Peptides against a protein of PDB entry 7PB4. Designs and how they scored, part 51

Target 1, 105 residues: chain A of PDB entry 7PB4
Amino acid sequence: KMLNIKEYKEKLLSTLGEFLEDHFPLPDRSVKKKKKNIQESSVNLITLHEMLEILINRLFDVPHDPYVKISDSFWPPYVELLLRNGIALRHPEDPTRIRLEAFHQ
Target 2, 218 residues: chain B of PDB entry 7PB4
Amino acid sequence: DALQMAVGYFEKGPIKASQNKDKTLEKHLKTVENVAWKNGLASEEIDILLNIALSGKFGNAVNTRILKCMIPATVISEDSVVKAVSWLCVGKCSGSTKVLFYRWLVAMFDFIDRKEQINLLYGFFFASLQDDALCPYVCHLLYLLTKKENVKPFRVRKLLDLQAKMGMQPHLQALLSLYKFFAPALISVSLPVRKKIYFKNSENLWKTALLAVKQRNR

## One batch from the design tools (peptide)

Design b1_p18_1_s2 (made by RFdiffusion4, then SolubleMPNN; from b1_p18_1, 9 letters changed)
Fold by OpenDDE base, seed 5:
Structure b1_p18_1_s2 (fold): chain B 105 residues (1-105), chain C 218 residues (1-218), chain A 18 residues (1-18)
Amino acid sequence: as target 1 above (105 residues)
Amino acid sequence: as target 2 above (218 residues)
Amino acid sequence: MAEQMLRLMVEELVELEA
């Protein structure tokens, strides 16, 4: 039974990864060649898959404080996507922190 | 009528089967089966029953029987199919139910009223290629759905990897040939020229019923 | 539709981890 659950989990993760790549890809770095020198810190955006992984891991690793701090690597549209769909919740007192929704009804 | 009562039972009926409930369940299943195979079901009835079959409300045996009788009188609503696919994501149905659903989807494909939303699920279906039990049926479905815009380099790589793993399966070759047609530059490998595209279960469980539906709608 | 599917998939993953 346990082996079947692990295998199913791996399959589901793979399916989710592909689904996310197809429906929620990161924006193509439109290198608009605008010339100006400002060191825009090329913050490497993480994929939605990676973001979800972080949130899921935090929920189970630290159940008493399941909130993750939003970093610059979090693409704002992804954060909004998770919030509006009830997948994530914003911390009531700290808007820079989000958690995965506990779907345990 | 008897059909409305049966559909109502499945929609609103008690989840916990007692022994007396089994006889009632069987009666209603037979009613649905009889009407479906004789006349087909209305789009609204399919919407309700398809959702129930994949929701996990009933056992696998019941779900299988419901799916087998999802025969349209005229059309199937695209929304019903989208809802059904959403239930596949929840994972409350058995592997056999998933296989049956994909077989059903391929068989009933022409009776679905619209394809716009189903086409958006292309990536989800493509991901299911990794399941050995689903792969033949998913290839067939993708063959029906694939547009030029769906043919991407990463999908080509995945298909070639699957071919390397599984061998040159007829259903996979059919899909690859279609991909090569849309994007010849992405597939450098020479594919054998097959005169006939072969998909598993060319004779589906619904062949006779589908012929009847087509005759009624002409 | 894709957004709804995403929610369902995530919910399933969470259930599997529990």
Scores: peptide ipSAE 0.551, ipTM 0.501, DockQ to the pose 0.280; fails the geometry check
Fold by OpenDDE base, seed 2:
Structure b1_p18_1_s2 (fold): chain B 105 residues (1-105), chain C 218 residues (1-218), chain A 18 residues (1-18)
Amino acid sequence: as target 1 above (105 residues)
Amino acid sequence: as target 2 above (218 residues)
Amino acid sequence: MAEQMLRLMVEELVELEA
């Protein structure tokens, strides 16, 4: 039973990843060439899939403190997307921390 | 190829300069319809046209006609279906188009190449049960998609609430019976033992076309 | 919008893990 659930979860995550790549891809690095001055912040941006994985894992791993600190690897538009759609919530006292929304609470 | 020109027209939109936009549209639409019903459409053609039908690029009448001719030659790409469902969320399509889409999805279910991504949309489909017009078709779709893992207490509650609101509809009964099969402990209510599962429109709009597709692929 | 679909997909994932 546990193996089947794990496999199913992995499959679902993989499928979600494909969906996210199709509908919410990271901005093409190629557009960076023209505007000179934006300091190529060497920050490796994570995919929306990875961001969601982090948030989901935190919710289940640390349910009493399900908040994740927004790092420089978090693409701001993704953060906004999650917040705007009620997928994530900001910490009431620390705007740099977000959690996955408790959909069943 | 006439079909390629027609698909290209819908994809790129009408070229500004043609005085007879409506005649051109009708010509291309008829081309698509004729090919679809005669031979079916390639997966790539369905991908393009299905998205167009649900994007709101054209009027409801055109979208309806396009959607009605989404008949595969062989298979439908799951990706096309996922993209199509995403358009349902945008709300640019009419209620009638949504109904038609779900009917189409049920009718074409066996021709979809994979079901993995569609299964992830289970929650989306389940949420659509609240729409009275969609409910019968969504129940049928969910009946096809439901796995044991999808049967959760909150969904059972929602189905029971829906039953309380709408009464014991055959399509709801079918879905509830499936839920009870997977999770008997979650459904305490005695469901009438119906030997035959009944969904509305067992005869879909594409019955003849689907028979032809099956014959060609044998 | 793809955004609404995203929410529903995430909800489904969370529900499957709970």
Scores: peptide ipSAE 0.534, ipTM 0.601, DockQ to the pose 0.458
Fold by OpenDDE base, seed 1:
Structure b1_p18_1_s2 (fold): chain B 105 residues (1-105), chain C 218 residues (1-218), chain A 18 residues (1-18)
Amino acid sequence: as target 1 above (105 residues)
Amino acid sequence: as target 2 above (218 residues)
Amino acid sequence: MAEQMLRLMVEELVELEA
């Protein structure tokens, strides 16, 4: 039973990864729009897959404080996507922290 | 080959320079339809055309005609189905196209080479039960896909709530009966023991084609 | 619809880990 669950989980993760790459890819930085002074903050954005992994891991690793601090690597549209779809919740007192929604424990 | 040219046309899109775009489109569509109903389509051709039909690249009328001729010569790739489902999520296809797709999926279910990836989409299909137009066909699909591990308390509650809302529908009863079979402790409600499971005959559109496919593969 | 599918996939994943 456990082996089947692990295999299923791995397959699900793989499917999720492919799905995210197809439907929610990071914007190609290649559009050199020449506009002025926006400091090319060289911050490497993480994929939505990586963001979800961080949130899921935090939920299980630290269930009493499942919140993750939003870093500069978090693409704002992804954060908004997770919040508006009820996948993530913002901390009530700290808008810079989000958690994975507790789906029917 | 006329079929290759037709598939290529749909894949690459209409060449801007053609004065008679509509006639060209109709010609290629008829070519695909003729081959599909006569011989069936290769898995690669289905992969290309199914994606096109659901991508919103063409109008609803064209998409409908393409979907109706997605008849396999031998097998359908599960990857094609997964990609197709992903397009349903993008929302560029009409409601009628979605219904037709689910009907197609049920009708062609046995010709899909593998089910592992499709089974991972169980939650997505289950959520689609809330759509009244899709519900009968989704129930049939879930009836084919449901394993013991899919039967969870929250899904049972959702099905019972849906039954309370929609009434005792034959397709919903069939699915609930299957759930009770796998997890009798989760369903305390006495379900009428129906000797026969009745789903809407989704196969009617492809009945003759499916018979031909089975005869060729024999 | 892609967003709905995302939610469902995440829900399933969380359920498997629980």
Scores: peptide ipSAE 0.533, ipTM 0.608, DockQ to the pose 0.541; fails the geometry check
Fold by OpenDDE base, seed 4:
Structure b1_p18_1_s2 (fold): chain B 105 residues (1-105), chain C 218 residues (1-218), chain A 18 residues (1-18)
Amino acid sequence: as target 1 above (105 residues)
Amino acid sequence: as target 2 above (218 residues)
Amino acid sequence: MAEQMLRLMVEELVELEA
């Protein structure tokens, strides 16, 4: 049963990855050129897939503190996307931390 | 090959320079239809065309015709189905296309090579039960997909709520009966013992095509 | 609708892990 769950998880993550690439791709590097003033923080943005993996892993690895600190690699629109859809929750006291929503206890 | 040219046309889109875009489109569409109904399509061709049909690249009439001819020669790739479902979420296809897709998915279910990834989309399909137009077909799909591990208390509640709203629909009863089979403790309500699971099979647009596919693969 | 699907997919992932 556990092996099947792991395999299913991996497959679902793969499917999710493809879905995210198709529907929620990272902005092309080219769009950043026009707004001059935002310091080109050379920070490599992570994919939404990677972000979700981090959140899911944290939820299960550290269930008592399932919050992940928002780094500069987190594209703000992705964070907003997750929050607005109830996929993630912001920490009540620290707005720089988010957790994956526990959908069914 | 005429089919390869037709598939390539749909994949690349209409080349701007052709004065008779509609005639060319119709020609290629007829080519795909003819091959699909006579011989079936390769998994790769279905992958391409199914995505096109649901992407909103073409008009609803064209998408409908493409979807109607998604008949496999042998198998349909599960990946193609997953991609197709992803397009349903984008909302670029019409409601009628969504209905047709679910009908297609049910009709072609046995020809899908694997079900593991599709089973992972169980929650998505279950959420689509709230759409009145989709509900009968989604119930049928869920009936095919449901495993014991999918039968959760919250889903039981949702089904019962849906039944309360829509009445005792045969397709809902079929799904509930399956749920009761897997988890009798979760369903305390007496379900009428329906001897015959009645899904509207009478509307299988692909009945003749499916028979032909089965005969060719024998 | 894509956003709704995303939620549902993530929900299923979490449910499978739990």
Scores: peptide ipSAE 0.534, ipTM 0.599, DockQ to the pose 0.494; fails the geometry check

Design b1_p18_1_s3 (made by RFdiffusion4, then SolubleMPNN; from b1_p18_1, 9 letters changed)
Fold by OpenDDE base, seed 3:
Structure b1_p18_1_s3 (fold): chain B 105 residues (1-105), chain C 218 residues (1-218), chain A 18 residues (1-18)
Amino acid sequence: as target 1 above (105 residues)
Amino acid sequence: as target 2 above (218 residues)
Amino acid sequence: MAEQVLRLMVEELVILEA
């Protein structure tokens, strides 16, 4: 039963991933707008799919500390999207940490 | 090939220089319609055109006509359906287009090659039950998709709440009956024994076309 | 609408894992 749920989750995430790629793609790095000062922080941004996967996995793997630290790989608009829609919550004491909403509780 | 040119037109969009954009559009649309109703469309053509119909690239009238001619020659790719559903989520299509899409999806359900990914969209479809215009068709779709694993207490509650709000609709009763079949312990309410499951528009817009497709693939 | 759908999908994922 647990294996089936995990597989189902993975499959659902995959489907979600395709959806997210179509509707919430990462900004194309190629728009070289010449604005000077944005340090090209070479940080590889992760997809929204990957972000959600991390958050979901953390919620279930570490239920007593379901918070994920926001890394430089987290595109800020994605973080805002998740927070705005009640999909994720900020840690009350540490704004650099977010968790997935516990919809099952 | 006239069809390839037509599909290419919709895919690439109108070439800037054509003074008679409307005539060209109509010509290509008629080409697609003609082929679709006579022979059906290849899975690749459906993939392209279905995406276009739901993307909001063209006006509602054009999108409606394209969607109405999404008739397969053989099969529809599940991936095409998933992409289409993704467009529904973006909200660039009209309410009428959404209704038409669900009608299409129900009508063409048996021609979709795989159902695994579509089944994963169960929750999305279920959420659409709240839309009064979509509800009958979504119930029908869910009736086709529902597995035992989909029957959860929270969904039962939502269906019962919906029934309380909308009354005992035949399409909702059909879905509830299926839920009760899979999980009798979750539905304590006695459902009226209906001899026949009835969904609205059993005679779909594509009845003739579907018969033709079945005949060609026999 | 896309954002709402995203929420619903995630909600379902979480509920199904629970």
Scores: peptide ipSAE 0.625, ipTM 0.508, DockQ to the pose 0.455; fails the geometry check
Fold by OpenDDE base, seed 5:
Structure b1_p18_1_s3 (fold): chain B 105 residues (1-105), chain C 218 residues (1-218), chain A 18 residues (1-18)
Amino acid sequence: as target 1 above (105 residues)
Amino acid sequence: as target 2 above (218 residues)
Amino acid sequence: MAEQVLRLMVEELVILEA
């Protein structure tokens, strides 16, 4: 049963993946940021697809604590997007943690 | 060939600042139209052109004409449909284009190679029921897509609410009847026994073309 | 509109998994 859920999630995410890539792509790193000394913290940003996958998985895998800690890999505009649209909720006591909205409850 | 050049034009856009952009556009559009209605388009061509039609790359008139000639030679890729739906979400297309797309989707439904991914978009389509212009066509689409698993209490409530708002529309009744079939316990209301399900099928813009496609594939 | 669609898609995913 759990395997089927994972497969189903993957299929759904795959279907959405193209949509996300087309409409919510990561910023092209190719804009020649002028060499300002911002330490290129080579933070590998994850896709919105990956972010949603993490959030969905957490919601179902750990329903009693469905919150995910926002890492440096989370592109801030994506976080804001999810929050603004009611897709995700910020933890009331810890702003560094977000959860997926429990649409099924 | 002429079709490849035409598709390439739409895909890549006008290369040269040709003073005669409109004539070139019309030429290529006519080429696509002629081939589509005569022979149908390959799945790859539909993939490209369908995306273009919904991307907002061209004006509404051009997009409409492209969409009207999205006639398959054999099959339409499900992926193309999913991509198309994604473009609808971006809102770069007109309301009329959306309506046309749903009409197209219903008309071409049987020619789509797979339905698995489309079925995953059920909720999206269902949400579009709130659009009065789309509602009849969306109901038809949902009628084609609905599985038992899609029939949820909240959707039933939404449909009933919609019925209360817009009245007993034939297309809505058809969908509700299907819902009742799958989940009779969720719909306590007596639905009129309609012997015939009436969707606005009468104006299938592609009727002649679809007949031709079916004949070629027999 | 894209954002709204995203919400709807995610909502559906959650509901279906539920």
Scores: peptide ipSAE 0.622, ipTM 0.535, DockQ to the pose 0.449; fails the geometry check
Fold by OpenDDE base, seed 1:
Structure b1_p18_1_s3 (fold): chain B 105 residues (1-105), chain C 218 residues (1-218), chain A 18 residues (1-18)
Amino acid sequence: as target 1 above (105 residues)
Amino acid sequence: as target 2 above (218 residues)
Amino acid sequence: MAEQVLRLMVEELVILEA
């Protein structure tokens, strides 16, 4: 039973990864070339997949404080996407912290 | 080959220079339709055309006609189905196209080579139950896909809530009966023992074509 | 619709990990 659940989870993660790459890819840096003034902040944006992984891991690793601080690597449209769809919640006192919704509760 | 030229046309898109774009489109569409109904399509052809039909590259009328002729010669690739479901999520296809796709998926279910990846999409299909237009076909699909491991308390609650909202629909009752079979402890409500499971539109648009496919593969 | 699918997939993952 446990092996089947693990395999299913791995497959689901893989499917999610492919889905996210297809439907929610990071913006190609090529479009930013035309507007001169946006400071080339060398910050490597993480994928939505990586963001979700961080949030899921935090939810289970630290259930008493499941909030993750929004870093510069978090693409703002992804944060908004997660919040808008009820996948993530903003901390009531700190807008720079978000948590994954506890769907298992 | 006329079919290869037709598939190539849909894949590459209309060449800008053709004055009679609509006539050319119709010619190629008829070619695909004729071959599909006569002989069926190869898995590779279905992969290409199914992707095109759901991508929003062409208008709804064209997409509908393409989907209606997605008849396999032998098998449909599971990967093609996964890609198709991905396109449903992008929202570039019409509601009618989505309904047709689910009807197609149910009708062609036995001709899909593998089910492992499709089974992973169980949660996605289950969520589509909330769409009233899709609900009957999604119930049928879930009836085909559901394993004991998929039957969870939260899904039972969602199905019961849906039943409360929509009433006792035969397709929903069929799915609930299957859930009760796998997990009787989760469904305390006495479901009427229906001897016959009825899904609406058992007469699929492809009934004649499917019979022909089965005869050729024998 | 893609956003709805995303929510559902995440929900399923959370349930499987719990």
Scores: peptide ipSAE 0.627, ipTM 0.502, DockQ to the pose 0.530; fails the geometry check
Fold by OpenDDE base, seed 4:
Structure b1_p18_1_s3 (fold): chain B 105 residues (1-105), chain C 218 residues (1-218), chain A 18 residues (1-18)
Amino acid sequence: as target 1 above (105 residues)
Amino acid sequence: as target 2 above (218 residues)
Amino acid sequence: MAEQVLRLMVEELVILEA
């Protein structure tokens, strides 16, 4: 039973991943680098799929502190997307931390 | 062949330069329709055309016609269905197209090669029950998809709420009866024992085509 | 509408994990 749930979850995540790639792709880096001298920290943005995986895993791995710190790899529009749709919640005291909504509760 | 050219046209879109865009479109659409109804379409062709029909690339009339001819020669890929559902979520298709899609999905359900990925979309389909136009067809789809593991207390509550709002609809009763079968403890309400589950099968637009497909595969 | 679907998919994932 547990293996089937895990497999099912993985399949759902895969389906979600495809959906996200189609509808919420990362912006193509082709936006013209206007040369402002800001240290191009080549921050590799993670996909929305990866972001959701992190949030889901944290919710279940550490249920007493389900918050994830927003890193530079988190594309701000994705964070906003999750927040405005009630998928994620911002930590009340630390705006740099977000959690997945506990839909099972 | 003519079908490949037609599919290619829909995939690539209208080439800007053709003065007779509408005539060309109609020609290719008729080609697809003719082949689909006579022989069915290959899984790859359905994959391409189904996505096109739901992507909003063409007008509603064209999308409707494409969707109506999504008749398999043998099987439909579950991946194609998942992709199609993803397009429904984007909202580029009309309400009528959504209804038609669910009707199609129910009609073609047995021809879908695998159900695992579709089962993962159970929650999405369930949420669509709130749409009055979709509700009968979604109930039918859910009736086909529902497993014991899908029967949760919150879904039972939602179905009962819908029944309270819409009345004792045959399609809702059918689904509730299935829920009661899997989880009798969750449904305390006495459901009339309906011996025959009547989903509106009479409105299957593809009945003749499906019979033909079954005859060819025999 | 795509955003609503995303929520529903995530909700389902969370429910299944629970």
Scores: peptide ipSAE 0.624, ipTM 0.527, DockQ to the pose 0.494

